# Ledger of designs, part 36: peptides against a protein of PDB entry 9IZ0

Target 1, 345 residues: chain A of PDB entry 9IZ0
Amino acid sequence: ITCLGSNGHTYKQLVKGGNDDLRQDAVMEQVFEQVNGFLRSYRKTSQRNLSMRTYKVIPLALKTGVIEWVQDTIPLGEYLDSAHKVYHPKEWSLSTCRKLIAEKQMEDLETRLKVYDLVCRHYRPVFRHFFLESYADPVQWFTTQTNYARSTAVASVLGHVLGLGDRHGQNILIDKTSGEVIHIDLGIAFEQGKKLPVPECVPFRLTRDVVDGMGITGVEGVFRRCMEFTLETLRREEDSLLSVLEVLRYDPLFSWLISPLRRMKKQKMQLENFNQPESGNITTDASRDPKIQRNNVSGESEAERAILKVRQKLSSTLSVEASVGELIRIAQDPSYLALMFCGWS

## One batch from the design tools (peptide; made by RFdiffusion4, then SolubleMPNN)

Design b1_p10_2_s3 (from b1_p10_2, 5 letters changed)
Fold by OpenDDE base, seed 5:
Structure b1_p10_2_s3 (fold): chain B 345 residues (1-345), chain A 10 residues (1-10)
Amino acid sequence: as target 1 above (345 residues)
Amino acid sequence: EELAKKYLHL
């Protein structure tokens, strides 16, 4: 929909209806705006303009709302799928790589590692080319690549602390003007990604292409230091952040659990995307409710567990540098990446 | 490289 604002400007908006609850996205965006307030309050983060990029979400009902259309963006996955065909036309297709990983999804770790390594040798990173193609001026190229590394660092720390899941290439937008990342579809938080059919076992997305976009320094320099400054700020504002999350504990509309419907939709999409060539029409007929025995784990007990996990991730038991070093190590470890869903690469 | 060194000291 396009709306005329009271200021005479036209705004494109996405109206979403159906099976996705936009209230969780709206609440997570409110948490990000509070965190952006903390990042502006400290010299180390404010001098680098560190922020989580946000977008406006207005929930209208349980299953209907309006989302801001973020202008001048591209999904990371859409860019990568096109760029791999151009820069590596003799390598394996993404469909071949996904098929090989999926065929071994039920095998042991050793077998999955061998297939992951084999795929990595026949499917090389290309995301560095985004900056080379988009920015002919060397100063603009360097500035946008720096903004990408800074934005990815903030999103990685917040994604870990809040336990954001489902960070596949279609849920990460790249701003073509600034180089910043924008995370969308925030409906898997507080480590509910571990309850997916293929559990998420990494703290955030740090795949080979995410690293290739950081340029020659990779994860070292700008990315690592901006993760450290972001984590230092969140540890200092722990009580303020926990107070914001405690307000959500008493929100009767907030779901601390992945909905059974969303879990089933993901399980079905993970199985159906193996058997159809590109034809857009998702009509899913909603006829057959299996009576899942509601084990009455009170929504309050799940909220308390989620807040406790956030507190544990903000613990000062390790230095900021040691904590960031371990997060970067785990997020890049082949033994974790080989266990991820075939669409995670 | 030299421009990168100047901004990597921030």
Scores: peptide ipSAE 0.000, ipTM 0.303, DockQ to the pose 0.014
Fold by OpenDDE base, seed 3:
Structure b1_p10_2_s3 (fold): chain B 345 residues (1-345), chain A 10 residues (1-10)
Amino acid sequence: as target 1 above (345 residues)
Amino acid sequence: EELAKKYLHL
């Protein structure tokens, strides 16, 4: 829909209806706005304009809401598939790579690593070209690539701390004007992604294409430093962040558990992305809700466990540099990336 | 609706 605001501006909005509870997305966006407050309060983060890009979510009912349409964006996965066909027309298709990984999904780690390496040799990174194509001016190119590395660093730290897990390339938007990342579909938080049929095993997405967008310095430039400053800020604001999360513990509307329906949908999307030949409108008519009696006792225990995990991730036992170094290492480890649905791009 | 389903894989 398009709405005319009281300010005379037109706003494009997405009305979503279905089995998805947008209240989780709205709550995660509120957590990001609080974190953005912390990032503005500290010199090291404020001087770099570090923020999590947010979008407005208005839940209207249990299964209906309005989402802000983020203008001038493209899904990372849509760009990468298009760019790979242009820059590497002799390499394997995304469908070929997906098929080979899927065929080995039930095999041992050694076999999965061999197939992952094989796919990586026949599907090279292309995301550097986004910045080269979009910005003819060297200052704009450098600025937008820097904004990408900064926004990805903030999103990576928050993704780890809040347990958002792997964000597939369709749930990451790239702003074509700023180069910043926008994370969408926040309905999986607090490590609930580890309960998926293909478990999320990385702290955040740091695939070869995500790194390629950072330019020649890769992770060792702006990205690492901005992760460090973000984590330093979150450690300083630990009690403030935990107080925000404690409010959610007592919110009877917030679900600390992935719904069986969301689990089944993500399972189906994981399986369908392995099994699709091109072309077919999926009308999912899923009109039959079993009344899930919410045992309130299970939600409070999961909230407490989630908050405890956030506290543990904010621990000052390791330096900020050591903690960020380990997160970057794990997020790039082939032994984890080979287990992902799409760890090569 | 299709564009919405394409950009919001919820």
Scores: peptide ipSAE 0.000, ipTM 0.374, DockQ to the pose 0.085
Fold by OpenDDE base, seed 2:
Structure b1_p10_2_s3 (fold): chain B 345 residues (1-345), chain A 10 residues (1-10)
Amino acid sequence: as target 1 above (345 residues)
Amino acid sequence: EELAKKYLHL
């Protein structure tokens, strides 16, 4: 839809209607705005303009709402799918790569690692080209690539701490003006990604293309240092962050668990990606609402467990540098990546 | 429209 603002400006907005509760997105955006307050309070993060990019979400009903249309953006996955065809036209298609990983999904780790490594040799990263093709001026190129590495670092720390799931390439937008990342579809949080049909085992998305966008230094330099400064800030503001999350414990509208419907939708999408070559709109008539008897007692116990996990991730038992080093290691580990859904790579 | 369809199918 297109709305005229009270300021006389025209705003595009997305009306999402479906089975997903946009209240979770709206709440997570409020948490990100509070975290942005913390990042502005500390010199190390403020001097670098470190922030989680936010967007406006207005829930209209249980299953409908208005989302801000983030102008001048592209989904990371959409760019990558196009760029791989342009820059590496002799490499394997994404469909071939997904098929090979999918065919081995029920095999042992050793077999899955061999197939993942084989796919990686025949499907090379290209995301560095986004910055090279979009910015002719070397200062703009360097600035936007730096903003990408900074925003990805903030999103990676927050994604780990809050346990954000479903971080596939379509749920990550790239701002074509700033180079910053915008995370969308926040309906899987507090490690509920581990309860998907194919469990998410990495702390955040740090695939080869995500690293390739950081330029020649990869994860070293800007990205690592910005993760460290972000985690240092979140550890200092632990009590403030936990207080914000405790308010959500008492929000009767917040879901600490992945809905059975969302789990089934993801399972169906996983199965459909196994069985179809590229074709055709399927309208899913999902009009059967199972009466969710919310046992309120189970919701409070899951909220408490989620908050305890956030506290554990903010623990000062390890240095900031050691904690960030381990997170980067795990997020890039082929033994975890090869176990993920074939559409993750 | 195509982009809105992609966002609705996610």
Scores: peptide ipSAE 0.000, ipTM 0.337, DockQ to the pose 0.079
Fold by OpenDDE base, seed 4:
Structure b1_p10_2_s3 (fold): chain B 345 residues (1-345), chain A 10 residues (1-10)
Amino acid sequence: as target 1 above (345 residues)
Amino acid sequence: EELAKKYLHL
């Protein structure tokens, strides 16, 4: 929809309808705004304008809401698929890579590593080209690439700390004006991504293309340092962050668990991304609604476990540098990336 | 709808 604002400007908005509860997204955006407050208050983060890019979410009902349409954005995965066809037209298609990884999903780690390495050799990173194509001016190029590395660092720390799942390339937008990342579809948090049919084993998305966008320094430049400053800020503001999350513990509308319906939908979308439709009508009769007996006793225990995991991730037992170093290592480890649905790009 | 599916996996 397009809405006329009280300022006379027209705003494009997305009406989301279906089976997805936008309350999770709205709550996570509120958490990000609080974290942005902490990042603005701390000298090391404020001097770098570190922030999580947010968007407005207005839940209207359990199944409907309005989302701000982030203008001038592209999904990372859409850009990468398009750019890969341009820059590497002789390499494998994304569908070929997905198929090969899927065919080995039930195999041992050694077999999955072999197929991951094979895919990586036939599907090279291209995300550097986003900045080269979009910005002819060297100052704009450097600024936007820096903004990308900064925003990715903030999102990576927050994604880890809050246990954001479903961080595939379609759920990460790139702002074409600023180079910043915008994370969308926030309905998988607090490590519920580990409950997906393909478990998420990385702390955040740091695939080869995500790194390629950081330029010649990769992770060792702006990205690492901005992760460190972000984590240092979150550790300093641990009690404030935990207090924000404790408010959500008592929100009867907030779900600390992935809904069975959302899990099933994500399962179908994962499977449908493997099957290009060769026409075969399988009418699966979806007429058994299992009465959701909300055991209220399970929700509080899961909220407590989620908050304890956040606290554990903010622990000062390791230095900020050591913690960030380990997170970067794990996020780039082929042994984890080979287990992902799309760990190669 | 299609643009919504494209951005939000509707």
Scores: peptide ipSAE 0.000, ipTM 0.363, DockQ to the pose 0.092

Design b1_p10_2_s4 (from b1_p10_2, 5 letters changed)
Fold by OpenDDE base, seed 2:
Structure b1_p10_2_s4 (fold): chain B 345 residues (1-345), chain A 10 residues (1-10)
Amino acid sequence: as target 1 above (345 residues)
Amino acid sequence: EELAKKYYHL
């Protein structure tokens, strides 16, 4: 929809209807705004303008809401598929890579690693080209690539700490003006991604293309240092962050568990993406509500476990540098990426 | 290098 603002400007908005509870997105955006407050208060993060990019979410009902249309953005996955066809026209298609990984999904880790390595050799990174194409001025190119590395570092730390799942290339937008990342569809949090049909085993998305966008330094320099400063800020503000999350424990509208319906929808979309070679906008009208008995695992016990896990991730038992080093290592480990639905790009 | 030092705040 397009709305006329009281300021006379027209705003595009996305009306989302279906089985997705936009209240989770709205709550996670509120958590990000609080974290942005902490990042502005701390000298090491404020002098670098470190922030999680946010978007406005207005839940209208249990399954309906209005989302801000983030202008001048592109999904990372849409750019990468298009750029790969241009820069590597002799390499494998994304559909070929997906098929080969899927055919080995039930095999042992050694077999899955061999297929992952094979796919990686036939599908090379291209995301560096986003910055080279979009910015003819060297200062603008350097600034936007730096903003990308900074925003990706903030999102990676927050994604790990809050246990954000479903971080595929369609749920990560790139701002064409600033180079910053915008994370969308936040309804899988607190490690509920591990309960998906393909479990999410990485702390955040740090695939070869995500790294290629950081330029010649890769994960070293800006990205690593901005992760360190972000984690240092979150450790200092641990009590403040936990207090914000404790408010969600008492929100009767917040779900600490992935809904069985959302799990089934993700499973179906994974299976359908194997059978169709063309990117059609599948508006799946999922109008069949099975009355699945809520097993009364008290929502309170799941909230308590989630908050405890956030506290554990903020623990000062390791240095900030050691903690960030281990997170970067795990996020790039082929033994985890080979288990993912799209770990090669 | 100097531009990197200025913008990286290294």
Scores: peptide ipSAE 0.000, ipTM 0.332, DockQ to the pose 0.015
Fold by OpenDDE base, seed 5:
Structure b1_p10_2_s4 (fold): chain B 345 residues (1-345), chain A 10 residues (1-10)
Amino acid sequence: as target 1 above (345 residues)
Amino acid sequence: EELAKKYYHL
């Protein structure tokens, strides 16, 4: 929809209805706004303008709401598919790569690694070209690439700490003006991504293209240092962050669990959105959810487990540098990436 | 290298 604001400007908004729980998105955005308050309070993070990019979510009902349309953005996955066809026209298509990984999804780690490595040799990174194409001025190019590395670092730490899942290339927007990342569809949090039919086993998205966008230093520069400063800030504000999450424990509107039906539907929609060329609203009639009596006892125990995991991720047992180093290692490890869903590549 | 060193401190 398009709304006319009281300021005379028109605002495009997404009305989402049906089976999508926008309350989880709204809650995660509130947590990000609180974390952005912490990042502004410390000199190391404020001097670098470290923030999680947020968007407005207004839940109107249990399964209906309005989302801000993030202007001047492109999905990372959409850019990468288009750019790969331009820069590497002799390499494999994204559909071929996904098919090969999907065909081996039920195989052992060794077989999945061999296929992942084969795909990697026939599908090279291109995301550096986003900055080269979009910014002809060297100062703008450098500034936007720096903003990308900074925003990706903040999102990676927060994504790990809050256990954000479903971080495929369509759920990460790139701002064409600033180079910053915007994470959308926050409906998988608190490690519920590990409960998907293909479990998510990386702490955040740090694929070869995500690294290629950081420029010549890759992860060894702005990205690593900004992850360290972000994690240092979250450890200092642990009690404040946990207090925000404890309020959500008692919110009867918040769902700490992804339903089995929603798990199956998300991965099916991930497969279907990859197999359709643009055409056709299929309103499939979702009449008849059986009244699952929400056992309130199960929700509280899962909230407590989620908060405990957040506390464990903020533990000072390891240095900030050691913790960030291990997260960066795991997020890039082929042994983990080869286990991911075929749409993760 | 010198540009990288100058920006590594920001």
Scores: peptide ipSAE 0.000, ipTM 0.322, DockQ to the pose 0.015
Fold by OpenDDE base, seed 4:
Structure b1_p10_2_s4 (fold): chain B 345 residues (1-345), chain A 10 residues (1-10)
Amino acid sequence: as target 1 above (345 residues)
Amino acid sequence: EELAKKYYHL
């Protein structure tokens, strides 16, 4: 929809209806705004304008809400699919890569690593071209690439700490003006991504294309340093962050668990991305709504476990540098990426 | 280098 603001400006808004509870997205955006407060208060992060990009979410009902349409954005996955066709037209299609990974999903790690490596050789990174194409001015190119690396670093730390799941290329927008990343569809948090049909095994998305966008220094430039400063800020503000999360523990509307319906929907979307439709009518008669009595006792124990995991991720047992180094290592490890739905790009 | 020092704040 397009709304006229009281300021005379027109705003595009996305009305999301159906099976997605936007309350979780709205809550995660509120957590990001609090974290942005911490990042603004800390010298090392404020000097670099480090922030998680946020968008407005207004839940209207259990299954309906209005989302700010983030203008001048493109999904990372949409750009990458298009760019691979342009820059590497002789390489494998995204569908071919997905098929080969899927065919080996139930195989051993060694077999999955071989297929992942094979896919990687036939589907090269292209995300550097986003900045080269979009910015003819060298200063604008450098600024936007820097903003990308900074924004990705903040999002990576927050994604790890909050256990954000479902971080596929369609849930990561790139701002074409700033180069910043915007994370959308925040309905999988607190490591509930590990409960997906294809478990998320990486702390955040740091695939070859995500790294390629950082330019010649890759992860060893702005990205690593901005991760360190972000994690240092979050460790300093641990009690403040945990206090924000404790408020959510008592919110009867907040779900610390992925709903069975959302899990099934994500499962179906994963399977549909493997099956290009050869036409076959499967009438799924979905007429049994089980009255899920929410046992409130299970929700509190899951909230406590989630908050405990956040605390553990903020532990000062390792230096910031060592912790960030390990996170970057794990996020790039082929042994984890080969297990992912789309770990090669 | 100077532009990198100014914008990277390394």
Scores: peptide ipSAE 0.005, ipTM 0.367, DockQ to the pose 0.015
Fold by OpenDDE base, seed 1:
Structure b1_p10_2_s4 (fold): chain B 345 residues (1-345), chain A 10 residues (1-10)
Amino acid sequence: as target 1 above (345 residues)
Amino acid sequence: EELAKKYYHL
């Protein structure tokens, strides 16, 4: 829809309805706005303008709401698919790579690692070209690449701490003006990504293309340092962050759990976007809902477990540098990346 | 609508 603002400007808005609960997105955006307050108050993060980019979400009903249309953005996955065709026209298509990974989804780790390595040799990173193409001025190029590394660092720490899932390339927008990342579809949080049919096993998205966008220093430059400053800020503000999350414990509208139906639909929709319709009527009689024994684990016990897990991730048992070092290692480890859903790459 | 489906999994 297009709305006329009180300032006389027209704003494009996205109306989402029918399938997704936007209340979770709205709540996560509120948490990010509070965290942005902490990042502005702390000298080390404020001096670097560290923030999580946010967008406005207005839930109107259980499955309907209005989302801000983020102008001048492109999904990371859309850019990467187009750029690989331009820069590496002799390499494998993204569809070929995803097919090969999907065909081995049920195989052992050794087989999946061999296929992942094979795909990596035939599908090279290209995301550096986003900055080279979009910013002809060296100062703008350096500024936007720096903003990308900074925003990715903040999003990586927050994504780990809050247990954000479903961080595939379509759920990460790139701002064409600032180079900053914008995370969308926040409907998988508090480690509910581990409950998907293919479990998420990395703390955040740090694929080869995500690293390629950071330039020549990769993770060892601006990114690592900004992760450290962000985690240091969140550890300092632990009680404030936990207090914000505790308010959500008492929100009767907030779902700490991904519904079984939403689990099945998210990965099925990711598979159905791969099949152009060859017409074959298979009437599968979907009339046997298995009586899922509602183990009445109270919604309160899941909220408490989620908050406890956030507290554990903010623990000072390891230094900030050691904690960030381990997160970066795990997020890049082929033994975890090869286990991800084929749509992750 | 198609653009919205493409970006937000609608």
Scores: peptide ipSAE 0.000, ipTM 0.387, DockQ to the pose 0.090

